# Designs tried in a protein design run: peptides against a protein of PDB entry 3V4L. Part 306

Target 1, 386 residues: chain A of PDB entry 3V4L
Amino acid sequence: GQPLAKDKVALLIGNMSYWEHPKLKAPLVDVYELTNLLRQLDFKVVSLLDLTEYEMCNAVDEFLLLLDKGVYGLLYYAGHGYENFGNSFMVPVDAPNPYRSENCLCVQNILKLMQEKETGLNVFLLDMCRKRNDYDDTIPILDALKVTANIVFGYATCQGAEAFEIQHSGLANGIFMKFLKDRLLEDKKITVLLDEVAEDMGKCHLTKGRQALEIRSSLSEKRALTDPVQGAPCSAEALVRNLQWAKAHELPESMCLKFQCGVHIQLGFAAEFSNVMIIYTSIVHKPPEIIMCDAYVTDFPLDLDIDPKHANKGTPEETGSYLVSKDLPKHCLYTRLSSLQKLKEHLIFTVCLSYQYSGLEDTVEEKQEVNVGKPLIAKLDMHRGL

## One batch from the design tools (peptide; made by RFdiffusion4, then SolubleMPNN)

Design b2_p28_8_s2 (from b2_p28_8, 14 letters changed)
Fold by OpenDDE base, seed 4:
Structure b2_p28_8_s2 (fold): chain B 386 residues (1-386), chain A 28 residues (1-28)
Amino acid sequence: as target 1 above (386 residues)
Amino acid sequence: MPKITNKLPELKLADEEYLKEHPDLVPM
């Protein structure tokens, strides 16, 4: 029969906004597109951008809590990385220059922990460079892996080679994701799917002799990303996983704020990623005596590092949100909250209504504080140790 | 055509250098 997954869980990390390293662009698009594809495949997806070392460790720990016997686990990483002695290292955004293994996450350590969960399938998709880091002479002493015969690595490039993105004025995928996305929904054994992606990359004149997909697998069964989830989510274990995933994806409810002047504001929320939320405000009712009226959000928690210059934009794109803009209400003011993983407290902010009456030159302000609790990934308290 | 402005380095198989340093390694 077709294999059944007990559940399907994915962690997607896209690091681009490096402190001490060259900034990337592709991870934004790649994580977003892969999230949408894996959701169509009934994966519970946690999608995270721009994680520090500590945040990456906590994201992996939370991912491992979603894993259990017969669950399909997928880890995708797009960012800087290296490979020393057959160990793959994902580079956090706060990694020093030069970085070392002590500043990075070892993928093989994550695999060990996934094997302890008795997972049904372990897939690693690593969209990073695999060059040796000559500044890191550390040989990780890894414990012997269990023989689980359920492991697949898709490396965006060969050992000792670079993975590439195409930086242009617009958004574009990395080279690997460009080909992966076209096949990811195919009902094929995951190793066959990746082999077809490798062939497609090999036909591309951009990648020929520069980047080639490498597949490393120990997969004895015909497992596919399309494999159906076993049964109704009525098992206690499936309920726990659903609740844990739901916590990381709970948006605040849209609310209608009523001001004393009789203006009504709709406040809404949209997820771009598990750690990135768009707040939008719109005037839904305005008394006729009010000629001008703007509703802006301010007084965000300091942990979010919100530059007011990037808040309250007339378009999602002006906030840096290009991906979800089609699904957002039009004619709002938009604010992008990145780094929700940094939020230690409840998301409390001020909605300020600035308005002018007909025949008065003076602008009047009314303010309302809004507490939306911990949105999205902020519920996981990814900073509890800081 | 997206101008990939940087000359991509030639793919050197890292395995060939490692196998040169370890001539007693027989591939299994």
Scores: peptide ipSAE 0.047, ipTM 0.424, DockQ to the pose 0.044
Fold by OpenDDE base, seed 2:
Structure b2_p28_8_s2 (fold): chain B 386 residues (1-386), chain A 28 residues (1-28)
Amino acid sequence: as target 1 above (386 residues)
Amino acid sequence: MPKITNKLPELKLADEEYLKEHPDLVPM
């Protein structure tokens, strides 16, 4: 019969906004497109951008809580990385220059922890460089991995080589994701699917002799990403996992705010990623005596590090949101919250209405405080260890 | 379960012809 997954869970991390290292662009696109494909495959996807070392550790811990016996686990990483002594290191956005193993996440440590969960399949997709870091002479003393016949690594490049993105004037995928996305929905054994992606990448003249996909697998069974989830979530553990994932992906409800002047504002929310949300405001009713009327959001929690210059934009693109802009309502003001993982408290902010009456030169301002609770990933309390 | 059914738009990747002429390949 076709293999069944007990459940399917994915963690996708895209690091691009490095503090001390070259900025990337592809991880934004790659995490977004992969999120959509994995959702079509009935994966529970957590998608995170621009994580610090601490935030990456917590994201992995929360991912491991979603794993259990017979669950399919997929970890994708796009960003800076290196490989020392056959150990792969993912580089956080706050990593110093030079970075070392103590500043980075070791993928083989994550694999060890996934093997302790008795997972049905472990897939790692690593879209990062595999060059040696000559500034790090640390030999990780890893405990011996258990012999499990359920591991697949897809490396975007060969050992000792670079992975590449293509930095044009527009948004583009990394080279690995460009070819992976075209095949990811195919009903094939995951190692066969990745081998076909390797053949397609091998035809790419741009990366020929510079980047080639490497597959490392112990997978003895014919398991695919298309494998159906086993029945309704009938186990208590499956119910807990479903609730935990749903909690991390719950948007605030859309609100209609009414001001004393008789103006009505619609306040809405959209998820771009598990840690990235767009707030949008629109005037839905204006009394005829009000000639000018603007509704803007302000007074955000300091933990979110929101620059007011990037808030309240006339387009989603002016906030840096190019991906979800087609699904957003038009003629709003838009604000992008890109660091929801940092939110310790409830998301409380002020909606300000500035307006002018016909025949008066003075502008009037009204304010309403809005509490939307903990949106998206902020519900996981990823900071509970500080 | 809230179906986050955002049918996310297909990114217009930069034209494959432009990628052939000016491959600004950046290591990751």
Scores: peptide ipSAE 0.324, ipTM 0.672, DockQ to the pose 0.184
Fold by OpenDDE base, seed 1:
Structure b2_p28_8_s2 (fold): chain B 386 residues (1-386), chain A 28 residues (1-28)
Amino acid sequence: as target 1 above (386 residues)
Amino acid sequence: MPKITNKLPELKLADEEYLKEHPDLVPM
């Protein structure tokens, strides 16, 4: 019969906003598009942008809590990386220059931990460079991997080569994701699917002789990303997994705020990623005696590192949100919270209404504090241990 | 060890001259 997954879980990490390294662009689009495709494949997807070393470790630990016997685990990473001695290292956004293995996450260590969970399938999609890092002389002492015959690596490039993105005037995929996305929904053994992606990439004139997909596999069974999830959660662990994932994706409820002047504001929330939320405000009622009226959000928790210059924008795009803008209400003010993993407490902020009466020159302000609890990934308390 | 299912020849490193001709192609 067709193999069944007990469940399907994916962790997608896209690192772009490096502190000490060149900034990337493709990981934003790549993580977003891959999230939408994997959701169509009934994956529970955690999608995270711009993680520090500590946040990446915690994201992996939370991902491993979602894994169990017969679960399909997929890890995607897009960002800076390297390969030393056949070990792949993912570079966090806070990594020093030069970075070393002590500042980075070893994919083979994650694989070891996934094998301890007795997973049904382990897929790694690594959209990063595989050059040797000559600043790192560390030889990883890795324990011998178990012979599980369920491992697939899709590397965006060959050993010792670079992976590339295209930085034109618009948002574009990385080269790997550009070809992967077109085939990802196909009902094929994952190694066959990746081999077809490799053939398509091999036709790309831009990267011919520079980037080519490498497939490493021990997969003995005909397993596909399309394999159906085994029915209703039949274990306590499966129920806990479903609840944990649901918590990490729960948006705050939309609110209607009423001000003393008779203005009514709609406050709404949208998820771009598991750690990225857009707040939007709209005026839903204005008394006729009020000629001008704007609703700003302010006084965010310091842990979110929100620059007020990027808050309260007339478009989602001005906040850096280009992907979900079509699904957002129009004629709002928009604020993008890009680091929800940093939130230790409840998201408390102020809604400030600025307005002017007809025939008065002075602006009036009214303020309301709003507590929305812990949104999205902030519910996982990824900071438990500091 | 996982079997290499697709092993292309080792690609040459990105030629610095071609990256100058393709400033839109950025290594990750």
Scores: peptide ipSAE 0.327, ipTM 0.692, DockQ to the pose 0.850
Fold by OpenDDE base, seed 5:
Structure b2_p28_8_s2 (fold): chain B 386 residues (1-386), chain A 28 residues (1-28)
Amino acid sequence: as target 1 above (386 residues)
Amino acid sequence: MPKITNKLPELKLADEEYLKEHPDLVPM
């Protein structure tokens, strides 16, 4: 019979905004497109951008809590990375220059922990360089991995080689994701699917002889990303997974704010990623005596590190939101919250209404505080270990 | 240990000349 997954869970990490290293662009598009594809495959997807070392550790720990016997686990990483002594290291955005293994996440440690969960399938998709880091001579003493027949690695490149993105004047995928996305929905054994992606990448003129997909597998069964999830969550663990995923994806409800001057504002929320939310404001009613009226969001929690110069933009694109802009209401002011993982408290902020009456030169302000609780990933309390 | 299923090709690192010819191609 066709294999069944007990459940399907994916963690996608895209690191771009490095502090001490070159900035990337492709991980934004790659994580977004892969999220949409894996959701069509009935995966519970957590998608995270620009994580520190501590935030990456916590994201992996929360992901490991969703894993259990017969669950399909997928980890995707796009960002800087290296490979020393056959160990792959994912580089956090706060990693020093030079970075070492102590500043990075070892993929083989994550694999060990996934093997302890007796997962039905473990897929690692690593869209990073695999060059040696000569500043790190540490050999991780990894405990012997269990002999399992359910591991698949798709490395965007070969050992000692580079992976590449295309930084055109727009949104573009990394080379690996460009070819992976076209095949990901195919009802094929995952190693056959990745072999076809490797053949397609091998035709790419730009990376021919510089980047090639490496497939490392122990997979003895005909398992596919298309394998159906076992029916209704009858187990306590399946209910916990569903609740945990639902918490990480709960948006605030849209609000209608009413000001004393008689102006009504619609406040709305959209998810770009599990840690990235767009707030938008629109004037839905204005008294005729008010000639000009704008609704700004201000006074965000300091933990979010929001520069007011990047808030309240006339377009989503001016906030750095290029992917969800088509699905947003028009004629709003937009604010992008890109670091929801840093939020310890409730998201409390001020809506400031600035307006002018007909025949008065002075602007009037009214303010209303809004509490939206913990949006998206902030519900997981990734900081509970500090 | 997982088995490598494909043959490792002989790959070259990006050199500075190739990256100058392909300024849009950035190592990850």
Scores: peptide ipSAE 0.328, ipTM 0.696, DockQ to the pose 0.897

Design b2_p28_8_s3 (from b2_p28_8, 14 letters changed)
Fold by OpenDDE base, seed 3:
Structure b2_p28_8_s3 (fold): chain B 386 residues (1-386), chain A 28 residues (1-28)
Amino acid sequence: as target 1 above (386 residues)
Amino acid sequence: MPVITNKLPELKPMDEEDRAKNPDLVAM
């Protein structure tokens, strides 16, 4: 019969906004496009941008809680990285310069923990550089990996080489994601699919002789990302996993706010990533005596590091949201919250209505406080322990 | 276990001249 997955879970991490290292652009688009493709493949996807070392550790721990016997686990990482002594290190955004293994996440440690879960398939897609880090002479003493015959690595580049992004006309993909996305939905054994991606990358004139896909596999079975999920969640563990994933993806409900002046606004929410949300406001009713009115959002929690200069924009793109702009309602003011993992408390903010009456020069303000609870990934309390 | 790896092609790091010729190609 066709292989069945007990469930399918993916963690996608895209690090771009490095503190002490060059900023990247591709991870934004790559994580978004891969999220949409894996969702079409019935994966439970957690997508996270710009994680610190501590936040990356917690994201991996939460991902490992979603894994169980016969579950397909996929880890994708796009960002800075290195490889020392056959160990792959993912670099967090807060990593010092130079970074060392103590500042980074070792992929082989994550693999060990995934093997303890008795997973049906372990896929690592590593869209990072694989150069040696000459500032880190630490040889990690890794415990011997179990012989599970279900491991696949897709490395965006060869050992000792760089991975690249294409920065053309605003949005950039990584070279790996550019070719992976065209084949990811194919009903093929994952190693065959990646081999076809390697052939397509090998035709790329930009990266020929600079980047090549490396496949490392122990996969003895014909398993595909297209393999169907086994039935309704019949186990208590499957129910808990489904509830935990659903909790991490719950948006606030859209709200209608009514002001004393008779203006009504719609407050709406959209997820760009599991840790990135767009807030949008629209005027849905205005009395005819009010000539101008705008509904601004302000007074956000300090933990979110919201620059007021990037809030309340006339377009999603002016907030830095280029990916979900087509799915958002038009003629709103938009605000992008990019660090929901940092939220310790409920998301409380102020909606400020600024308006003008016909024949009065002065603007009037009315304010309402809004509590939307913990949106998306903030429900997991990834900072429990600081 | 058979570890199947692609044959490592001899890949060249991108130099400054290559960066100047391909400004849209950025190392990750």
Scores: peptide ipSAE 0.225, ipTM 0.609, DockQ to the pose 0.780
Fold by OpenDDE base, seed 2:
Structure b2_p28_8_s3 (fold): chain B 386 residues (1-386), chain A 28 residues (1-28)
Amino acid sequence: as target 1 above (386 residues)
Amino acid sequence: MPVITNKLPELKPMDEEDRAKNPDLVAM
């Protein structure tokens, strides 16, 4: 019969806004496009941008809570990385220069923990460099990995080589994701799919002889990313997993605010990623005696580190949101919250209406406080250890 | 179980001349 997954769960991490290292661009597009493809494959996807070491550890821990016997687990990482002694290290955005293994997440440690969950399939897609870090002579004493016949590594490059992105004037994929995305929906054994991606990438004139996809697999069974999820969640564990994922993806409800002057504002919310939300405001009713009015959002929690200069923009693109702008309502003011993982409390903020009456020079202001609870990933309380 | 891998090509690191020819190609 066709193999069945008990469930399918993916964690996607894209690190690009490094503090002490060169900034990347591809991880933004790569995580977004891969999220949309994996959703079409019935994966529960957690998508996270620009994580610190602590936030990456917590994201992995929350991902491991979604894993269980016969579940398909997929980890994707795009960002800086290195490989020492056959161990792959993902570099957090707050990593020092130079970074070491103590500042980074070891993928083989994550694999060990996934093997303890008795997963049906473990897929690692690592879109990072695999060069040795000469500043780190640490040989991690990894406990002996269990021999399981359900592991697939897709490395964007070979051991000791670099992975690349193209930093043109526009947003572009990394070289690996550019070819992976065209094959990802194919009903093929995951190793066969990755071999076809390797053949397609090997035709790329830019990276030929510089980057090549490496596949490492213990997978003895015919497993595919297209394998159907086994029917209605009949187990208590499957129900808990579905509820935990649903919490991390719950948007605040859109609301209509009414001001004393008779102006009505629509406040709306959109998810770009599991940790990135766009707030948008629009004037839906204005009395004729009011000639001008604008609705600004302000007074955000300090933990979100929101620069007011980047809030209340006339376009999504001016906030740094280029991917979801087509799906947003037009003629709003837009604010992008890019660090929802940092939110310790409820998202409370102020909506400020600034308006002018016909024949009066003075601007009037009215304010309303809004509490939207914990949006998206903020419901997982990733900070419970700080 | 034997780890199965695809056929790996010989790769060369980018030198300064390669970087000058492809300034938009950035290592991750």
Scores: peptide ipSAE 0.356, ipTM 0.858, DockQ to the pose 0.814
Fold by OpenDDE base, seed 4:
Structure b2_p28_8_s3 (fold): chain B 386 residues (1-386), chain A 28 residues (1-28)
Amino acid sequence: as target 1 above (386 residues)
Amino acid sequence: MPVITNKLPELKPMDEEDRAKNPDLVAM
């Protein structure tokens, strides 16, 4: 029979906004497109951008809590990385220059922990450089991996080589994701799918002789990303997993705010990623005596590191949100919250209505405080150790 | 042990001339 997954869970990490290293661009698009494809494949996807070492550790721990016997686990990483002695290291955004293994997440350690969960399939998609880091002479004493025959590594590049992105004047994929996305929905054994992606990359003039996909596999069974999830969660553990994932992806409900002047504002929320939310405001009712009015959001928690210069924009693109802009309501003011993992408390902010009456030169302001609780990933309390 | 399923090609590192010809190709 076709193999069944008990469930399917993916963690996608895209690191771009490095403090001490060159900034990347592709991980934004790559994580977004891969999220949408994996959702079509019935994966529970956690998608995270720009994580610190501590935040990456917590994201991996939360991902491991979603894993259980016969669950398919997929880890995707796009960002800086290196490979020493066959160990792959993902570089957090706060990593020092030079970084070492002590500042990075070892993929083989994550694999060990996934093997303890008795997972049905372990897929690692690593869109990072695989050059040796000569500043790190640490030989990780890794315990011997169990022989589980359910492991697939797709490396965007060969050992000792670079992975590349295409930095045109706009948003573009990394080279690996550019070819992966075209095949990801195919009902094929995951190693066959990745081999076809490797052939497509090998035909491309841009990548030929510069980047080549490497596949490492111990996968003894015909398992595909298209494999159906086993029907309704009959186990208490599957119910807990579904509730935990749903909790981490719950948006605040849209609110209608009523001001004393008779203006009504719709406050809406959209998820770009599990840690990135867009707030949008729209005027849904304006009394005829009010000639101009705008609804600004202000007074955000300091933990979110929101620059007021990037808040309350007339377009999603002006906030840095290029991907979800088509799905957002038009003619709003937009604010992008890109670090929801950092939120320790409830998201409390002020909606400020600025308005002018016909025949009065003075601008009037009214304010309302809004508490939306813990949105999205902030419900997992990824900061409970800081 | 994981088996490599594809042949690893000998990849050339991008030199300065290759970077100048492909300014939009950035190493990750």
Scores: peptide ipSAE 0.255, ipTM 0.647, DockQ to the pose 0.886
Fold by OpenDDE base, seed 1:
Structure b2_p28_8_s3 (fold): chain B 386 residues (1-386), chain A 28 residues (1-28)
Amino acid sequence: as target 1 above (386 residues)
Amino acid sequence: MPVITNKLPELKPMDEEDRAKNPDLVAM
């Protein structure tokens, strides 16, 4: 018969806003496009941008809680990385310069933990450099991996080589994701799919002789990302997993705020990623005596590190949100919350209405406090160890 | 464990001349 997955779970991490290292751009587009493709494949996707070491550890731990016997697990990482002694290290955004293994997440440690879950398939897609880090001579003494014939690594590049992105004026994919996205929906064994991606990447003149896909696999069975999920969740564990994932992707409901002056504001929310939300405000009713009015959001929790200069923009693009802008209402003010993982408490903020009456020169302000609870990934309490 | 790998090509790291020819190609 066709192989069945008990469930499908993916963690996608894109690190780009490094503190002590060169900033990247491709991880934004790559995580977004891969999220949309994996959702079409019935994956439960957690998509996270710009994680610290601690936040990456917690994201991996939460991902491992979603894994169980016969579940398909996929980990994608895009960002800085290195490979020492056949161990792959993902570099967090807060990593020092130079970074070492003690500042980074070892992929082979994650694989060990995934093997303990008796998963049906383990896929690692690593869109990072595989150069040796000469500042780290630490040989990780990894315990012997269990013999499981269900592991696939797709490395964006070969051992000792670089992976690349294209930093044009526009947003573009990394070289690996550019070719992967065109084939990801094909009903093929995952190792055959990746081999076809390797052939397509090998035709790229930009990276010819500089980047090539490496496939490392123990996969003995014909398993594909297209393999159907086993029907209605028959186990208590499958119901819990579905509820946990649903909670991590629940947006606040849109609200209509009414001010004393008679202005009505629509407040709306959109998810760009599991840790990135757009807030938008629009004037839905204005009394005729009010000539001008704007609705600003302010007084955000300090943990979110929101610069007021980047809030309340006339376009989503001015906030740094290029990917979801087509799906947002027009003629709003937009604010991008990019670090929802940092939120310890409820998201409480102020909506400030600034307005002017006909025949008065002075502006008037009215304020309302809004509590939207814990949006998206903030419901998982990824900070319980700080 | 038996590990199956594809055949790796010989790859050259980007040098300064390669970076000057491809200024928009950034290593990850």
Scores: peptide ipSAE 0.225, ipTM 0.630, DockQ to the pose 0.812

